# Peptides against a protein of PDB entry 5VVV: the designs that were tried, part 43

Target 1, 276 residues: chain A of PDB entry 5VVV
Amino acid sequence: FLCGVVEGFYGRPWVMEQRKELFRRLQKWELNTYLYAPKDDYKHRMFWREMYSVEEAEQLMTLISAAREYEIEFIYAISPGLDITFSNPKEVSTLKRKLDQVSQFGCRSFALLFDDIDHNMCAADKEVFSSFAHAQVSITNEIYQYLGEPETFLFCPTEYCGTFCYPNVSQSPYLRTVGEKLLPGIEVLWTGPKVVSKEIPVESIEEVSKIIKRAPVIWDNIHANDYDQKRLFLGPYKGRSTELIPRLKGVLTNPNCEFEANYVAIHTLATWYKSN
Target 2, 276 residues: chain A of PDB entry 5VVV as posed
Amino acid sequence: FLCGVVEGFYGRPWVMEQRKELFRRLQKWELNTYLYAPKDDYKHRMFWREMYSVEEAEQLMTLISAAREYEIEFIYAISPGLDITFSNPKEVSTLKRKLDQVSQFGCRSFALLFDNIDHNMCAADKEVFSSFAHAQVSITNEIYQYLGEPETFLFCPTEYCGTFCYPNVSQSPYLRTVGEKLLPGIEVLWTGPKVVSKEIPVESIEEVSKIIKRAPVIWDNIHANDYDQKRLFLGPYKGRSTELIPRLKGVLTNPNCEFEANYVAIHTLATWYKSN

## One batch from the design tools (peptide; made by RFdiffusion4, then SolubleMPNN)

Design b1_p12_2_s2 (from b1_p12_2, 8 letters changed)
Fold by OpenDDE base, seed 4:
Structure b1_p12_2_s2 (fold): chain B 276 residues (1-276), chain A 12 residues (1-12)
Amino acid sequence: as target 1 above (276 residues)
Amino acid sequence: MKEKLREIALKD
């Protein structure tokens, strides 16, 4: 069971010292996972093709080593979906080389994120793939196999919540393709009925699990504030039954952008997780 | 980017 934090918000990423402090807190609270997915990280999303500099490499190596010191699984995410051509073997090879570099930093767990992108394929991809889901699954499976089938590999679908599913969760051709074609060792990220789910009913998890043919990892936006920087979500982790725990592969909270605001959010997630 | 965040928040 993956339980911890995703740094998955838009806005200023956390500094390395904040991330190290996070790992210390995660260990102390018996949480086990950090997903590196800061949307405004230059080389994570906008310029995903660019290799890390020597200085950036040293920082990431230090960060990954710190996660290991605190027994926190460091998952490196990349979001190529803004401008990748899935059918272009050069793009696939570029993605491979980027993940090879991160593997050299000592990273062993990875994520491919296709959230917050347009649902339309380019003309070249339409000639090769039957759907956007087929294109995403193809590259995800290829990368997963290329990396030697790492123990933890995550996929974030473009339809990552109930409100983004067309026509709905149980009838989504996109999620059906993901469920049928995504290799079984790849985990699927999900935010619940909504992007910011006030509640995540058990029935909603059973519904999505059926179509994706696996238990999801919750990307939990309950404490996310990147959409409203005038608000801080200081309340407890709530609206999730502990009966979800046996029906999930994990929960990763995407908390407030302000690192210092997240004590209650993360601590109460830990309490929730240990209560089952 | 901030516009997409607003669209995401408005779709909920």
Scores: peptide ipSAE 0.075, ipTM 0.825, DockQ to the pose 0.527
Fold by OpenDDE base, seed 5:
Structure b1_p12_2_s2 (fold): chain B 276 residues (1-276), chain A 12 residues (1-12)
Amino acid sequence: as target 1 above (276 residues)
Amino acid sequence: MKEKLREIALKD
């Protein structure tokens, strides 16, 4: 069971010292996972093709080593979906080289994120792929196999919550394609019925699990404030029955942008996780 | 506009 934090918000990423402090807290609270997915990290999303510099490599190696020191699984995410051409072998090769570089930093766990992108394929991809889901699954499977089928590999769908599913979760052709064609060793990220789910009912997890043919990892936006930085979500982790735990592969909270605000959010997630 | 922001802006 993956339990911890995703740094998955828009806005100023956490500094390395905050991330190291996070790892200490995660270990202390018996949480085990950190997903590196800061949306405004230059080389994570907008410039995903760009290799890390020597200085950036040193920082990432230090961060990955710190995660290991605290027994935290460091998952490196990349979000190529803004401008990748899925049918272009050069793009696939560029993605491979980027993930090879990160693997050289000592990273062993990876994620491909296709959240917050347009659903339209370019003309070249439409000639090759029957749908956007087929394009995403093709590259994801290829990358997963290329990396030697790492123990933890995550996929974030474009339809990552109930409200983004067309026509709905159980009938989504997109999620059906993901469920049928995504390799079984790849985990699927999900935010619940909504992007920010006040509640995640058990039935909603059973519904999505059926179509994706696996238990999801919750990307939990309950404490996310990147959409309204005037608000701080200081309340406990709630609206998730512990009955979800056996029906999930994990829960990663995407908390407030302000690192200092997240004590209650993360601590109460840990209490929730240990209560089952 | 990010889809996440749209969904939240529609709730408030």
Scores: peptide ipSAE 0.087, ipTM 0.820, DockQ to the pose 0.398
Fold by OpenDDE base, seed 1:
Structure b1_p12_2_s2 (fold): chain B 276 residues (1-276), chain A 12 residues (1-12)
Amino acid sequence: as target 1 above (276 residues)
Amino acid sequence: MKEKLREIALKD
């Protein structure tokens, strides 16, 4: 069971010292996972093709080493979906080289994220792939196999919540393709019925699990505040039955952008997880 | 992108 934090918000990323402090807190609270997915990290999303500099490499190596010291699984995410051409072998090779570089930093767990992108493929991809889901699954499977089938590999669908599913969760052709064609060792991220789910009913997890043919990892936006910079979400982790725990592969909370605001959010997630 | 997040959060 993956339990911890995703740094998955838009806005100023956390500094390396905040991330190290997070790992120490996660260990102390018996949480085990950190997903590196800061949307405004240029080399994570907008400039995903760009290799890390020597200085950035040293920082990431130090961060990954610190996660290992605190027994926290460090998952590196990349979000190529803004402008990748899935059918172009050069694009696939560029993605492979980027993940090879991160593997050299000592990273062993990875994620491919296709959240917050347009649903339309370019003309070249339409000639090769029958749907957007087929293109995403093809590259995800290829990368997963290329990396030697890492123990933890995550996929974030473009339809990552109930409100984004067309026509609905159980009938989505996109999620059906993901469930049928994504390799079984790849985990699927999900935010619940909504992007910011006030509640995540057990029945909603049973519905999505059926179509994706696996238990999801919850990307939980309950404490996310990147959409409203005037608000801090300081309340406890709530609206999730402990009956979800045996039905999930994990829970990763995407908390407030302000690192110092997240004590209650993360501590109450840990209490919830241990109550099972 | 922050605008897209606002639109996402407003649709919820």
Scores: peptide ipSAE 0.079, ipTM 0.830, DockQ to the pose 0.719; fails the geometry check
Fold by OpenDDE base, seed 3:
Structure b1_p12_2_s2 (fold): chain B 276 residues (1-276), chain A 12 residues (1-12)
Amino acid sequence: as target 1 above (276 residues)
Amino acid sequence: MKEKLREIALKD
């Protein structure tokens, strides 16, 4: 069971010292996972093709080593979906080289994120792939196999919540393709019925699990505040029954952008997880 | 980026 934090917000990323302090807190609270997915990290999303510099490499190696020191699984995410051409072998090769570099930093766990992108393929991709889901699954499976089938590999779908599913969760052709074609060792991220789910009912997890043919990992936006910079979400982790735990592969909270605001968010997630 | 988040939050 993956339990911890995703740094998945838009806005100023956490600094390396904040991330190390996070790992110490995660270990202390018996949490085990950190997903590196900061949307405004240039080489994560907008400039995903760009290799890390020597200085950036040293920072990432130090961060990955710190995660290991605290027994925290470090998952490196990349979000190529803004401008990748799925049918272009050069794009696939560029993605492979980027993940090879991160693997050389000692990273062993990875994620491909296709959240917050348009559902339209370019003309070249439409000639090769039957749908956007087929294109995403194809590259995800290829990368997963290329990396030697790492123990933890995550996929974030473009339809990552109930409100984004067309026509709905159980009838989504996109999620059906993901469930049927995504390799079984790849985990699927999900935010619940909504992007910011007030509640995640057990029945809603049973519904999505059926179509994706696996238990999801919850990307939990309950404490996310990147959509409203005037708000801090300081309340406890709530609206999730502990009956979800046996039905999930994990829960990763995407908390407030302000690092110091997240004590209650992360501590109460840990209490929830240990109450099962 | 932040605009897209606002659009996402408005769809909820």
Scores: peptide ipSAE 0.072, ipTM 0.820, DockQ to the pose 0.651

Design b1_p12_2_s3 (from b1_p12_2, 8 letters changed)
Fold by OpenDDE base, seed 2:
Structure b1_p12_2_s3 (fold): chain B 276 residues (1-276), chain A 12 residues (1-12)
Amino acid sequence: as target 1 above (276 residues)
Amino acid sequence: MKEKFREIALAD
């Protein structure tokens, strides 16, 4: 069971010292996972093709080493979906080289994120792939296999919550393709009924699990505030029955942008997780 | 507007 934090917000990423402090807290609270997915980290998303510099590499190596020190699984995410051409072998090779570099930093767990992107493929991809889901699954499977089928590999669908599913969760052709074609060893991220889900009912997890043919990892935006930086979400982790735990592969909370605001959010997630 | 923010803006 993956339980911890996804740094998945828009805005100023956490500094390395905050991330190290996070790992210490995660260990102390018996949480086990950190997903590196800061949207405004340039080489994560906007410039996903760009290799890390020597200085950036040193920082990431240090960060990954710190995660290991605190027995936190460091999952490196990349979000190539803004401008990747799925059918272009050079793009696939570029993605492979980027993840090879991160593997050299000591990273062993990875995620491919296709959240917050347009649903349309370019003309070249339309000639090769039957749908956007087929394109995403193809590259995800290829990368997963290329990396030697790492123990933890995550996929974030474009339809990552109920409100983004067309026509709905159970009937989504996109999610059906993901469920049928994504290799079974790849985990699927899910956010619940909404982008910010006040509640995640058990029935909603059963519904999505059926179509994706696996228990999801929750990307939980309950404490996310990147959409309104005038608000801080300081309340407890709630609206999730502990009956979800046996039906999930994990929960990763995407909390407030302000690192210092997240004590209650993360601590109460830990309490929730240990209460099963 | 980012897709996730569109949903949030419509819910408020």
Scores: peptide ipSAE 0.100, ipTM 0.834, DockQ to the pose 0.356
Fold by OpenDDE base, seed 4:
Structure b1_p12_2_s3 (fold): chain B 276 residues (1-276), chain A 12 residues (1-12)
Amino acid sequence: as target 1 above (276 residues)
Amino acid sequence: MKEKFREIALAD
């Protein structure tokens, strides 16, 4: 069971010292996972093709080593979906080289994120793939296999919540393709019925699990504030029955942008997790 | 506006 934090918000990323402090807190609270997915890290998303500099590499190596020191699984995410051509072998090779670099930093867990992108394929991809889901699954499976089938590999679908599913969760051709064709060792991220789900009913998890043919990892936006930086979500982790735990592969909270605001959010997630 | 933010804005 993956339980911890995803740094997955838009806005100023956390500094390395904050991330190290996070790892210390996660260990103390018996959480086990950090997903590195800061949307405004240029080399994560907008410039995903660009290799890390020597200085950036040193920082990431240090961060990954710190995660290991605190027994936190460090998952490196990349979001190539803004401008990748899935059918272009050069793009696939570029993605492979980027993940090879991160593997050299000591990272062993990875994520491919296709959230917050347009649902339309380019003309070249339409000639090769029957749907957007087929294109995403193809590259995800290839990368997963290329990396030697790492123990933890995550996929974030474009339809990552109930409101983004067309026509709905249970009938989504996109999610059906993901469920049927995504290799079984790859985990699927999900935010619940909404992007910011006030509640995540058990029935909603059963519904999505059926179509994706696996228990999801919750990317939980309950404490996310990147959509309204004038608000801080200081309340407890709530609206999730503990009956979800046996039906999930994990929960990763995507909390407030302000690192200092997240004590209650993360602590109460830990309490929730231990209550099962 | 990103799709994420549209969904949030419509839910309030």
Scores: peptide ipSAE 0.109, ipTM 0.836, DockQ to the pose 0.363
Fold by OpenDDE base, seed 5:
Structure b1_p12_2_s3 (fold): chain B 276 residues (1-276), chain A 12 residues (1-12)
Amino acid sequence: as target 1 above (276 residues)
Amino acid sequence: MKEKFREIALAD
């Protein structure tokens, strides 16, 4: 069971010292996972093709080493979906080289994120793939196999919540393709019925699990505030029955952008997790 | 506007 934090918000990323402090807190609270997915880290999303500099490499190596020191699984995410051409072998090769570099930093767990992108393929990809889901699954499976089938590999679908599913969760052709064609060793991220789910009912998890043919990892936006700069979400982790735990592969909270605001959010997630 | 924010803004 993956339990911890995803740094998955828009806005100023956390600094390395904050991330190290996070790992210390995660260990103390018996949480085990950190997903590196800061949307405004340039080489994560907007400039995903660009290799890390020597200085950036040293920082990431230090961060990954710190995660290991605190027995936190460090998952490196990349979000190529803004402008990748899935059918172009050069793009696939570029993605492979980027993940090879991160592997050299000592990273062993990875994620491919296709959230917050247009649902349309370019003309070249339409000639090769039957649908957007087929294109995403193809590259994800190829990368997963290329990396030697790492123990933890995550996929974030474009339809990552109930409200994004067309026509709905149980009938989504996109999620059906993901469920049927995504290799079984790849985990699927899900935010619940909504992007920000006030509640995540057990029945909603059973519904999505059926179509994706696996238990999801919850990307939990309950404490996310990147959509409202005037609000801080300081309340406890709530609206999730502990009966979800045996039906999930994990829960990663995507909390407030302000690192200092997240003590209650993360601590109460840990209490929730240990209460089962 | 990012799709995430668009959905949130429409839900409020």
Scores: peptide ipSAE 0.093, ipTM 0.821, DockQ to the pose 0.412
Fold by OpenDDE base, seed 1:
Structure b1_p12_2_s3 (fold): chain B 276 residues (1-276), chain A 12 residues (1-12)
Amino acid sequence: as target 1 above (276 residues)
Amino acid sequence: MKEKFREIALAD
């Protein structure tokens, strides 16, 4: 069971010292996972093709080493979906080289994220792939196999919540393709019925699990505030029955942008997890 | 919500 934090918000990324402090807290609270997915980290999303500089490499190596020191699984995410051409072998090779670099930093767990992108493929991809889901699954499977089938590999679908599913969760052709064609060793991220789910009913998890043919990892936006920086979400982790735990592969909370605001959010997630 | 940022990210 993956339990911890995803740094998955828009806005100023956390600094390395905050991330190291997070690892100390995660270990202390018996949480085990950190997903590196800061949307405004340039080489994560907008400039995903660009290799890390020597200085950036040193920072990431130090961060990954710190995660290992605190027995936290460090998952490196990349979001190539803004402008990748899935059918272009040069794009695939560029993605491989980027993940090879991160592997050299000592990273062993990875994620490909296709959240918050357009549903349209370019003309070249339409000639090769029958749908957007087929394109995403193809590259994800190829990368997963190329990396030697790492123990933890995550996929974030474009339809990552109930409200984004067309026509609905149980009948989505996109999610059906993901469920049928995504290799079984790859985990699927999900935010619940909504982007920010006030509640995540057990029945909603059973519904999505059926179509994706696996238990999801919850990307939980309950404490996310990137959409309204005038608000801080300081309340406890709530609206999730502990009956979800045996029906999930994990829960990663995407909390407030302000690192200092997240004590209650993360601590109460840990209490929830240990209550099973 | 994230949808707002989607529109921004696709315009850049």
Scores: peptide ipSAE 0.103, ipTM 0.763, DockQ to the pose 0.145

Design b1_p12_2_s4 (from b1_p12_2, 8 letters changed)
Fold by OpenDDE base, seed 2:
Structure b1_p12_2_s4 (fold): chain B 276 residues (1-276), chain A 12 residues (1-12)
Amino acid sequence: as target 1 above (276 residues)
Amino acid sequence: IKEKMREIALSD
């Protein structure tokens, strides 16, 4: 069971010292996972093709080493979906080289994120792939296998919540393709019925699990505030029955952008997790 | 979440 934090928000990423402090807290609270997915990290998303500099590499190596020190699984995410051409072998090779570099930093767990992108393919991809889901699954499977089938590999679908599913969760051709074609060792991220799910009912998890043919990892936006800089979400982790735990592969909370605001959010997640 | 999703997020 993956339980911890995803740094998955837009805005100023956490500094390395905050991330190290996070790892210390995660360990102390018996949480086990950190997903590196800061949207405004240039080489994560907008410039995903760009290799890390020597200085950036040193920082990431240090960060990954710190995660290991605190027995936190460091998952490196990349979001190539803004402008990747799935059918272009050069693009696939570029993605492979980028993830090879991160693997050299000591990273062993990875995620491919296709959240917050347009639901269309370029003309070249349309000639090769039957759908956007087929294109995403193809590259994800290829990368997963290329990396030697790492123990933890995550996929974030473009339809990552109930409200994004067309026509709905159980009938989504996109999610059906993901469920049928995504290799079984790859985990699927899900935010619940909504982008910010006030509640995640057991029935909603059963529904999505059926179509994706696996238990999801919750990307939980309950404390996310990147959409409203005037708000801090300081309340407890709630609206998730502990009955979800045996029906999930994990929960990663995407909390407030302000690192200092997240004590209650993360601590109460830990309490929830340990109550099972 | 993207700023354009603010309305969706705030509808909860």
Scores: peptide ipSAE 0.184, ipTM 0.849, DockQ to the pose 0.728; fails the geometry check
Fold by OpenDDE base, seed 1:
Structure b1_p12_2_s4 (fold): chain B 276 residues (1-276), chain A 12 residues (1-12)
Amino acid sequence: as target 1 above (276 residues)
Amino acid sequence: IKEKMREIALSD
């Protein structure tokens, strides 16, 4: 069971010292996972093709080493979906080289994220792939196999919540393709019925699990504030029955942008997890 | 992952 934090918000990324402090807290609270997915980290999303500099490499190596020191699984995410051409072998090779570099930093767990992108493929991709889901699954499977089938590999769908599914969760052709064609060793991220789910009913997890043919990892936006920086979400982790735990592969909370605001959010997630 | 932020992120 993956339980911890995803740094998955828009806005100023956390600094390396905050991330190290997070690892100390995660270990102390018996949580085990950190997903590196800061939207405004340039080489994560907008400039995903660009290799890390020597200085950036040293920082990431130090961060990954710190995660290992605190027995936290460090998952490196990349979000190529803004401008990748899925059918272009050069794009696939560029993605491989980027993840090879991160592997050299000591990273062993990875994620490909296709959240918050347009559903349209370019003309070249439309000639090769039957649908957007087929394109995403193809590259994800290829990367997963290329990396030697890492113990932890995550996929974030473009339809990552109930409200984004067309016509609905159980009948989505996109999610059906993901469920049928995504390799079984790859985990799927999900935010619940909504982007920010006040509640995640057990029945809603059973519904999505059926179509994706696996238990999801919850990307939980309950404490996320990047959509309204005038608000801080300081309340407890709630609206999730502990009966979800045996029906999930994990829960990663995407909390407030302000690192200092997240004590209650993360601590109460840990209490929830240990209550089962 | 925010619907409101999607429009901003796709315009950049």
Scores: peptide ipSAE 0.169, ipTM 0.771, DockQ to the pose 0.194
Fold by OpenDDE base, seed 4:
Structure b1_p12_2_s4 (fold): chain B 276 residues (1-276), chain A 12 residues (1-12)
Amino acid sequence: as target 1 above (276 residues)
Amino acid sequence: IKEKMREIALSD
């Protein structure tokens, strides 16, 4: 069971010292996972093709080493979906080289994120893939296999919540393709019925699990504030029955952008997790 | 979440 934090917000990423402090807190609270997915990290999303500099590499190596020191699984995410051409072998090779670099930093867990992108394929991809889901699954499977089938590999679908599913969760051709064609060792991220789900009913997890053919990892936006940084979500982790725990592969909270605001959010997640 | 999706996020 993956339980911890995803740094998955838009806005200023956390500094390395904050991330190290996070690892200390995660360990102390018996959480086990950090997903590196800051949307405004240039080399994560907008410039995903760009290799890390020597200085950036040193920082990431240090960060990954710190995660290991605190027994936190460091998952490196990349979001190539803004401008990748899935059918272009050069793009696939570029993605491979980027993840190879991160592997050299000592990273062993990875994620491919296709959240917050347009649902349209370019003309070249339409000639090769029957759907957007087929394109995403193809590259995800290829990368997963190329990396030697790492123990933890995550996929974030474009339809990552109930409200984004067309026509709905149970009938989504996109999610059906993901479920049927995504290799079984790849985990699927999900935010619940909504992007920010006030509640995540058990029935909603059963519904999505059926179509994706696996238990999801919750990307939990309950404390996310990147959509309104004038608000801080300081309340407890709530609206999730502990009955979800045996039906999930994990929960990663995407909390407030302000690192200092997240004590209650993360601590109460830990309490929730340990209550099972 | 993108700021433009604020309404989606805040919809109860």
Scores: peptide ipSAE 0.172, ipTM 0.842, DockQ to the pose 0.656
Fold by OpenDDE base, seed 5:
Structure b1_p12_2_s4 (fold): chain B 276 residues (1-276), chain A 12 residues (1-12)
Amino acid sequence: as target 1 above (276 residues)
Amino acid sequence: IKEKMREIALSD
């Protein structure tokens, strides 16, 4: 069971010292996972093709080593979906080289994120792939196999919550393709019925699990505030029955952008997790 | 969560 934090928000990323402090807290609270997915980290999303500099490499190696020291699984995410051409072998090769570099930093767990992108393929991809889901699954499977089938590999779908599913969760052709074609060793991220789910009912998890043919990892936006800079979410982790735990592969909270605001959010997630 | 989702998130 993956339980911890995803740094998955828009806005100023956390500094390395904050991330190290996070690892200390995660260990102390018996949580086990950190997903590196800061949307405004240039080489994560907008410039995903760009290799890390020597200085950036040293920072990431230090961060990954710190996660290992605190027995936190460090998952490196990349979001190529803004401008990748899935059918172009050079783009696939570029993605492979980027993840090879991160593997050299000591990273062993990875994620491909296709959240917050338009549900349209370019003309070249339409000639090769039957649908956007087929294109995404193809590259995800290829990368997963190329990396030697790492123990933890995550996929974030473009339809990552109930409200984004067309026509709905159980009938989504996109999610059906993901469920049928995504290799079984790849985990699927899900935010619940909504982008920000006040509650995640057990029935909603059973529904999505059926179509994706696996238990999801919750990307939990309950404490996310990147959509409203005037709000801080300081309340406890709630609206999730502990009966979800045996039906999930994990829970990663995407909390407030302000690192200092997240004590209650993360601590109460840990309490929830240990209460089962 | 993109800023464009703010309107959606606040309307829910």
Scores: peptide ipSAE 0.180, ipTM 0.838, DockQ to the pose 0.642

